# Ledger of designs, part 217: peptides against a protein of PDB entry 3S8F

Target 1, 157 residues: chain A of PDB entry 3S8F
Amino acid sequence: VLTLFVAVPSLMTAFTVAASLEFAGRLRGGRGLFGWIRALPWDNPAFVAPVLGLLGFIPGGAGGIVNASFTLDYVVHNTAWVPGHFHLQVASLVTLTAMGSLYWLLPNLTGKPISDAQRRLGLAVVWLWFLGMMIMAVGLHWAGLLNVPRRAYIAQV
Target 2, 166 residues: chain B of PDB entry 3S8F
Amino acid sequence: DEHKAHKAILAYEKGWLAFSLAMLFVFIALIAYTLATHTAGVIPAGKLERVDPTTVRQEGPWADPAQAVVQTGPNQYTVYVLAFAFGYQPNPIEVPQGAEIVFKITSPDVIHGFHVEGTNINVEVLPGEVSTVRYTFKRPGEYRIICNQYCGLGHQNMFGTIVVKE

## One batch from the design tools (peptide; made by RFdiffusion4, then SolubleMPNN)

Design b2_p22_6_s1 (from b2_p22_6, 13 letters changed)
Fold by OpenDDE base, seed 2:
Structure b2_p22_6_s1 (fold): chain B 157 residues (1-157), chain C 166 residues (1-166), chain A 22 residues (1-22)
Amino acid sequence: as target 1 above (157 residues)
Amino acid sequence: as target 2 above (166 residues)
Amino acid sequence: VDALLALAEALREAGEQAARAA
C-alpha cells in the first residue's frame, strides 16, 4: 500500500526531471523528438552519473510495484529478485547520484577544477559502474525468477 | 524571455506528465493482466491462525515431530512444521507423492523462512503465527528446505528435507 | 506468476544455449 501510494508522486517527479532534461537539451541546441538527448552534457560525469542512476531507477521502480503486489510478491519475495531491486535503487540511483554530486561538489569546495584526465576517468567510472550494476541486477532478477533464495549461499537451480 | 521559457517548461512538463500517467496505467494493466491470467501457485489453505510460541514446543500439534504428519483424507495430509534456530522439525518430512499437503508452519523463537527448493513454496514463518501452505508434490525425491530469512549465527546452515515417497 | 516463470525459464534456456555456444 505504501509503495503504491508513493508510486504516483515518484513517477510524476521522475518525469518532471525528464522534462527538465528535455528543456535543457533543447536550450543547448537539440532539436526534434530525441535530438535534445544528444545535446545534453554527456561529457560531464556530474551529469552522466545521476542520469544513469535514473535510468536504473526505471526498472527498479517497476520492480517496486511488483514487490508491493500481493500476488506477484509470492513469486519474488525473499528471492534474489529483492536484492536485484535494491541494487537498482540503492547501488545505481543513490550511489550514482552521490557520485555525480561529488563530481560537482568537490571542485567547488576545493576551488580546484577537475582536470581533463579526471573528467575522463570519472566518465569511465560512472559508465562502468552502471554497466556492472545492470549486469548484476539483471542476473539477480533472473535468478529470483528462478526461485534462487535470498540470504542463502546455495541453490539447487 | 523568462516568461517564454517558463511557458515552454510547462509544455514539456505537461507532455511528460501525460506520458507518466500513461505508463502508470500500463503498469496497472500489466499487473491486472497477470493477476487475471496467472493464478497458479501456492494457495493459502487457511485463515490467519495464532499460536503461543512459548508453548508450541510443549503442547499442541507441533510438540511431537513423530506425529507431525497427519493424514486428513485419503490423499490429504497436514504437516505441522516448526522452524527454529537452527533447523526444521520434523526432519525429514516424509509425505507421499501426489498427495495434497497442507503445511502448518510456525516458529518458537524468531522469524524464519520456509523455502522449499524445486517448488514455489516460499513463506516467512513468524513466531505466534501459523503459516499455511498447500502443495502437491508431483515428483518423488528429496526437497531441501532453506531458511531465507536471517535468524542468527546459524542461519546459513539451517536446512531441512522433505522426502516425497512413491 | 506462471508467465514470469516461463519467461525466466526461457531466459535460462537462452542463457544456457549461449553458454554452450561460447
Scores: peptide ipSAE 0.008, ipTM 0.708, DockQ to the pose 0.021
Fold by OpenDDE base, seed 4:
Structure b2_p22_6_s1 (fold): chain B 157 residues (1-157), chain C 166 residues (1-166), chain A 22 residues (1-22)
Amino acid sequence: as target 1 above (157 residues)
Amino acid sequence: as target 2 above (166 residues)
Amino acid sequence: VDALLALAEALREAGEQAARAA
C-alpha cells in the first residue's frame, strides 16, 4: 500500500508535462478541449518522438503500479510481463526521447537544419518504432499473464 | 507576458493534477480487475528463513537428495530443494498426487529461479535465504522446473522435473 | 472506468480465444 504512494508524484510529474503540451498547443492556436492537440507540431520528429514515448509510458506506468504491488507481483514477477514493462519504459519512452532530442540537438550543434527528406524519414522512423514497440509490449505482457517465464527460450505454452 | 504565461501554466497544472488523481483511481480499478481475473490461487510468501550457503551441501536437510522429501503428515510433505549452477536436486522430485507439498528452496552458489510449469510456483532463490512455497498437485504427470533468473553460461539448460505420482 | 474495464475484458477474451486456437 505504501509503495503505491509513489504513483502520486509520478503522475503529477507526467501530467505536468501534459500541461505544458496543452499550453504549447493553445499558444499555437489550438482551441477547445482537444483542439490544442491538433495544433501541436506533429510534422517535427523532435516533437513527435518524445510524445510517442509518453504515450507508451502510460500503460508502462500502469504496469509499474502492478509490478510494485505486493499481491500482483506474485503473478507477473520473472515472467515475460517484466520485459514488456521495460520495453515501454526504456525502449519506448527513453529511446524515443533520445531520438527526439537528437533530431533537435544535431541541427543546433551543427548549425545546419535538417532537410525535408530527413524530416520525413525521421517521422517515419519514430512512428514505426512506436508501432513496433507497442506490438512487442502487448505480446510480452500477454505472454507474461500466461505465465511464460522471462530469460527462458522455452515455455509450456 | 511571462507573468501571464506563468499563470496560465499554473492553471493548466492544477487541472491536470486533478486529472492525475482521477487517473490514479482508474489504475487502481484496473489493478483490482487484474487481481480478480488473474490471481486465483496466489500463494503468499512465507516467513524469512536464513541458511548458510557455504554449508548447505554438507549438513542439514538439503545435504542428501535421497532424504529431501520428508513426510510431515498423512498427506503432507516437505521437499528440500537446492537450485545450483546448473540444475536442481533432487531431480526428479517425486511427490504424491493430492498431497500438500511445502517446497523449501535455497541455493549454494548464486541466485536462481524456480518456476514450475503448469503451476503458479514462481520464486527467486537466493543464497542464504530459504524460499518457501506451498502447493498441491491435482494432476499426475511431469512438471518441468525452469530457471527464470540468469545464473551463468549454463542458465538456458538449467531444468528440473517434478514427478507427481498417482 | 467502466469503458476501460470493458476494453480490458474484451482484450482478455480475444486473447484467450487466440491462445486456444493456436
Scores: peptide ipSAE 0.000, ipTM 0.730, DockQ to the pose 0.021
Fold by OpenDDE base, seed 1:
Structure b2_p22_6_s1 (fold): chain B 157 residues (1-157), chain C 166 residues (1-166), chain A 22 residues (1-22)
Amino acid sequence: as target 1 above (157 residues)
Amino acid sequence: as target 2 above (166 residues)
Amino acid sequence: VDALLALAEALREAGEQAARAA
């Protein structure tokens, strides 16, 4: 139980970011319980990428709690569950944040805004990346729960 | 104006923080529920048992694979297993069906894994430490042991077999 | 490319729909 308190700072940070997103969405005209989400700049890959990363980070973070729990770790340790976890953390949040950062940084460094075509392509890239990561992550977590071992080319199931 | 904005931000922050705390309690509750409903499957951690990895092959219960399976009581056995680069000994491990088996697993060299397919046996094996796992095989047959911890160039080929006899 | 863009848009829309349905 005490180990679970390690998650508190991370949760606080994550939901502070969420609070900021809600506030921003409402400032942009979003109303209601979920209307603020629609009001966010989903046409900007520099925004969409890190947000999708955050979304992937949520189940990954929950998995982190599982992995850090002694009793539950016995079930998932050294199974495909673990790669599923860190792919959500690294290949989702970190990678998508990096991708999003590039969409912001490169225009600023070059002094040239991205074209509309580049913007649309960027959106396609980040959404497809996110989808692929979610499929893979779900598969790995599922396999892990089925006792598929990590670091092995064979499995019972 | 700035003060009003700050208050608004704080209000949203408080709401989301409350949600975060609620989720934390949900996670704790799920853990508690799992433990409460799956008590039979919980293997408690035992005492840390230490061994000298430099001598474990020469002396002690792991030294002779032919003596690795020890009957400790009626329908009770202790199996002393070495995980090494790159295999297990004894191999195969022969045990009777329905017997309570206590595996005592250690390594003379590097960290290995001990994952037995078809079972919930899955532990890391550290040189200098003895991993203890208790299990009863209900079905006869062959159970493959898989190393699920990278241990060197031959890691991918490191397998063992448990043969459960009727 | 057009197919990929369409897929991306579909995913976005699905996400928004899911958010509205929640």
Scores: peptide ipSAE 0.010, ipTM 0.738, DockQ to the pose 0.032
Fold by OpenDDE base, seed 3:
Structure b2_p22_6_s1 (fold): chain B 157 residues (1-157), chain C 166 residues (1-166), chain A 22 residues (1-22)
Amino acid sequence: as target 1 above (157 residues)
Amino acid sequence: as target 2 above (166 residues)
Amino acid sequence: VDALLALAEALREAGEQAARAA
């Protein structure tokens, strides 16, 4: 029970970030329930990357609660489920945030904006990375539920 | 302007916090659902049993693989299994179909895994501790034991076999 | 509780359908 209370501050933080995104979108002219999302700067890889990371973090966070649950952990522990969780948390959120930070940092450090070609390439990289991570994560979680062992090259499924 | 922005942010935060609380309940419900569909109930914490990993190979029920399978009652067996670098003993583990098997698993060296394919048996084996797993094999055949904890250079080749006889 | 379970089941079914379609 105490372990699950750790999720409360995390959720509060996550939804505060979401609130900030909504505010930003509305400041950019977005209206309605979903219009603010479209108003966000989706043409900027420095923005898109961490946002996609956050999207990946949602199921990852849910998985974190599962992994922290005594009874549920018995089912998923040391199965492919666990690396699936890791790839959502680290390889998606952390990595995409780092990528996004790079897209912001380098232009600022050099004093030169990125070219349109670089911007487009950056967007492609970020979206492809996210897509790949989601496919991999779904596969790993699915395999985990099928009791595919972690740290094994072979499984009977 | 800053004050207006602050108020707006607070309003959004309140809305999202309410949503957060709602989602918390949804997650709890999903956990409950998962428990209902994937497990028969709450797994109680077993009594912690400890052994000396330095002597477990020499003395006690794990010392002789030939005596590892002990009948404890009608259609009940206890199997004393050692997970070591890099294998299991006894190997194969022979048990009868339909019998209640209590596996007592420990390690003389490092942490290993004990994952039995085709079953829900999946435990970590710690030196100095005895892992206890109860299972009844309904189908005869061979069940592979896989080490799912990295235990050294031979980890990937660490396999065992449970043979369930009719 | 029943409504939550129904929702959970619906989500599961939707997930399975999505997995089959993929």
Scores: peptide ipSAE 0.000, ipTM 0.736, DockQ to the pose 0.026

Design b2_p22_6_s3 (from b2_p22_6, 14 letters changed)
Fold by OpenDDE base, seed 2:
Structure b2_p22_6_s3 (fold): chain B 157 residues (1-157), chain C 166 residues (1-166), chain A 22 residues (1-22)
Amino acid sequence: as target 1 above (157 residues)
Amino acid sequence: as target 2 above (166 residues)
Amino acid sequence: VDELLALAEALREAGELAARAA
C-alpha cells in the first residue's frame, strides 16, 4: 500500500514528462503514433542526455518499488541488484542530466557556442555512456537475482 | 491559441496516463513473478524480537556456541547464530539434511550480513534485533555464510560455514 | 505492516499462479 502510494504519483509524473515530449515533438512537425519521437532534437546532446537518463530511470523506478518493499527486498537486498539500481538512478539519470545541463550551460556562460565537432563528440559520449550503463545495470540486476552478494569479492554462482 | 495548446497537452496526458496504468500492472506482475520464483524455501519471520547486544554474549541462547543448535521437534531445529566482527558462531553450524531449520541471528557489535551461498537466505543482522529465517536444506554439503554488510576492516574475510549432514 | 505483509503474500500467490501458468 505504501509503496503504491508513492509509485503511482511518480509514474504519473514520469509519463507526464513523456506527454510533454510528445507535444514538443508534434510541435516540431512529428506526426503519427511515433513520428513525434523522430522530430525531437536528437542532434543536441543537451537534449539527448537527459532523455536517455529518463529512459534509464524507468527500470530504476521499478527497482525502487522492489527495494522499498520489505518482502521483495528480502530477495534483492545486499545483492548485486542494489548497485545495479544505483547505477540506473545515479550514473544514468543524474549523471546524464548533469551532462546535458553542462552542454547547455557552458556555451551560455562562456558565450561561445559549441562547434559541430564538439556537438558530435558530445552525442557520442552520451550514447556510449548510456549504453555502458545499461549493460552494466542489466548485468548487475541479473547477478543480483542470482544471489550474487553485494560488498563481497566472492560468489558461489 | 493557448487554450488549444492546453487541450492538446491534456489529450496527450490522458493517453500517457492510461499507458502508465498499464505499465504499473506490468511492473506489479513482474514483481509478483520475481517474488514467487526467488523466495522458495525461505520463510521470513515477521515477528519483531529484541535482545540486548551488550549481554547477548554472556547470557541467553547465543551465549554458548555448543548449545546453539537446539532440536525443537521432530526434524525441526533452532539455531542461535551470532554474527560478530569478524565471524559467525557457531562455526561450523551443523544441521541435518531435510530438517526444518529456524535461524535466529543477532549481533553483539555492529550490523552484519547473513548471506548463505547456495540458498536464498540473506538477511541483515542488527544489534539489538533478532533476525529469524526458516529454511530446509535439501542437499547435504557445506554452505558458506557471507557477510554482505560492511562491518569493518575484516569484513571481506568474515565467513561462516553451515554443514548439512545426511 | 500487517497490511503490507498481506499484500506481499497476495502478490506472491499471484506470481506463483502466473508462474505455473507460464
Scores: peptide ipSAE 0.000, ipTM 0.696, DockQ to the pose 0.024
Fold by OpenDDE base, seed 5:
Structure b2_p22_6_s3 (fold): chain B 157 residues (1-157), chain C 166 residues (1-166), chain A 22 residues (1-22)
Amino acid sequence: as target 1 above (157 residues)
Amino acid sequence: as target 2 above (166 residues)
Amino acid sequence: VDELLALAEALREAGELAARAA
């Protein structure tokens, strides 16, 4: 009940952020239905990281609703599905947001801008992290649907 | 100029609201799909039943493992199972193939898991509460019981066995 | 490090391509 209640404002926030991103992209010269996405600053790890986190959070959030369903929880509860869910939420969204925050915070705290090499390395880190998290998350969710147990090192499947 | 920008923002917000509504239906559809494809044979939650965990080992239907399997009908059995640190009793649990088995599971100590491999039996076992699971084994053989809730130092080795006889 | 950078760029380009194709 509480989860579903919190899910509503979370969804509203998500789409509000998306609207803001669209507006920002269009201000940067993006046109068309999806052209505004390309116009966003994808060369900045401080931007890319949290956005990738948000993208990972979408299926995680959907999974949260599934987990909160009494009926569906019978299928996924205490299976590998659950670790897959919270890894999307914590290890993807929270972690990538933290990474992105650092790429903004550290230059401001030190008063020194990041070098181009550091920027490029940052982009590599966040994209690789996202990729790895997606692979792990998909695997865990899949394993969960195959009834692989949580908190166990063995399974017959 | 500000008015123009405001109007544009409103248009985008309306679009995203429409998209949000569409996504809501997509999520509902995905939930429905999951239910349709992965919930075959789901065991519904039973009536909440309570027991005193401090006396469950000494008196009542869980006290004697030799009396744990009770025939309640021609092809129906009730099995009183204890999940404890660190194992299950009775162990093995012997039941006939094709019979309807009602598992009554509780714990005398801490929270445990009761996950039977090869089945959709997967419940948490709380001290003071009786978990009820109904299942019919169609295939004979051995089914491993796994504790999937951390319960202490011996958690990883906490296993049981259900033997289904022909 | 160079390989990681190349991979990052490839992933970014792939993402942009997908966005354009959509």
Scores: peptide ipSAE 0.006, ipTM 0.703, DockQ to the pose 0.033; fails the geometry check
Fold by OpenDDE base, seed 3:
Structure b2_p22_6_s3 (fold): chain B 157 residues (1-157), chain C 166 residues (1-166), chain A 22 residues (1-22)
Amino acid sequence: as target 1 above (157 residues)
Amino acid sequence: as target 2 above (166 residues)
Amino acid sequence: VDELLALAEALREAGELAARAA
């Protein structure tokens, strides 16, 4: 019970970030329930990457609660479910945030903006990375629910 | 201006906080659903049983693989299994179909996994501790035991077999 | 508990519907 209470401040923090995004979108002219999302700078890979990371973190965070649950952990522990969780948390949120940081940091350090071609390439990389991670994560979680073992190269299913 | 921004942010935070609480209940509901649909036969943690990993191979119920399968009652068996680098003992484990099997699993060396394909048996095996799993095999045949915890150079080839006889 | 299960089932159905629509 106490372990699950750790999720409360984490959720509060996560949704505070979402609140910041809504505020930013509305400052950029977005209106309505969803208009603020469209108003965000989706043409900037430095922005898109971390946001996609956050999106991947949502199911990953839910999985974290599952993994920390005594009864549910019995079902998923040492199955492909766990690597699926890892890839959402580390290879999605952390990695995409790092990518986004580079898209901001390098131009800032050099004093030279990235070219339009570089920007488009960056967007392609980030979106493809996210897509690949989501496909893999779904597969791993699905396999985990089918009791495919972790750290094994073969399985009955 | 700064005050206006602060108030606006606060309003959004309140809204998202409410959403956060709603999602918390959604997650609880999903957990309940998962428990109802996927956790049939969950074995709760039993009483902690300790063994000496340095002597488990020489004395006690794990010492002789020929005596590993013990009938404890009508249609009830206890199987004393060692997970070691890199295999299982006994191998194969022979049990009758329909019998209630209590696996008592421990390790003389490092941490191993005990994952039985086609079943919900999946436990980590720690040296010095006895893992207890109860299962009844309804179908005859061979069930592969897979080590799903990295245990060394031969981890990937560490397999066992449970043979369920009619 | 029954209410939670009902909600979970509703969410499952909604998810499946969304998946079919995607």
Scores: peptide ipSAE 0.000, ipTM 0.734, DockQ to the pose 0.028
Fold by OpenDDE base, seed 1:
Structure b2_p22_6_s3 (fold): chain B 157 residues (1-157), chain C 166 residues (1-166), chain A 22 residues (1-22)
Amino acid sequence: as target 1 above (157 residues)
Amino acid sequence: as target 2 above (166 residues)
Amino acid sequence: VDELLALAEALREAGELAARAA
C-alpha cells in the first residue's frame, strides 16, 4: 500500500494535464462531457503525438507501480513484462513527444510551414507508431504474465 | 467574471481529481489481481543472507554438488544451487514430488537469473548474496532453469534442469 | 485488500471458465 503513494504526484500531474486539455478543448468550442476532446487540434501532429504518448504513459505508469512493489516485482521481474513497461514509457511517451516537438520545431526554425501532405504524413506516422507500440506493449505484458523470460530465446508457453 | 472562472476551474479540477482517485483504485485492483493469479506455490524468504563468493566453491554447502540436496525434515528439502558462468549446479537437481523445497541460490562470479519454467520461481542471483525461494512441485517431470539476466557471452545457452521424481 | 483479492480470484475463475467455453 505504501508503494502506491509514489503514484500520487504522478496522478496529480496527470489531472493537471488533463484539465489543461479540457480547457483548451472548451476554448476551441467543445461542449459537453466529451465534446472538448473532439475540439482539440487532432489535425496537428505536433499536438497528437505527445497526447498519444501520454495515453500510452498511463498504463505504463500503472505498470511502474507493479514494478516498484517488491511483492509484485517478484512475479514480473526479468520477464517480458519489463520490456513492455519501458516501451510504453520510452518508446511511447518520450519518443512521441520528441516526434511532436519536431513537428513544431522544424517549421519554426526554418520559417516554413509544413505542407498539407507533410501534415497528413505526420499524422499517419504518429498514429501508426502509437498503434504498433500498444500492440507490442500489450503482447509483452501478456507474455510476461505467462512467465516468458526476458533475455531468453525460449518460452514456457 | 473572475469568480465564475474560478468556479469553472475548480469544477474541472474536482472532476479530474475524482478520476485520479478512481484510477488509483484501479491500480489497487490490478495489484490484487496480480497477487491472486501469480503467487500460488512460491514463497520468497525476503531475508538477506550473505556469503563469500570467492570461497563458496571450495567450502560450505555449495561446494559439493553431490551434497547439494539436503533433507531438513519430513518431506522437506533444502537445495543449495550455484548459478555460474555458464550453468547451474547441481545439474540436474533431483527432488521428490510433493516435497517442500527451499532453494538457496548464490553465484561465485557475476549476477545471474534463476527462472524455472512451469513455476513462479524467478529470482536474480547476486554474488555474495543468497537467494532463498520456497516451492513445492506438484507435478513430476523436468523443469528447465533459465538465466534471464545477462551474465556474459554464454548467457544465451545457460540452462539447468530440475527433475521432480514421483 | 482481502475483498479485492477475493474479487480477483472470482474474476480469474470466471475468465478461465470463459476461456474454456470459447
Scores: peptide ipSAE 0.000, ipTM 0.733, DockQ to the pose 0.019

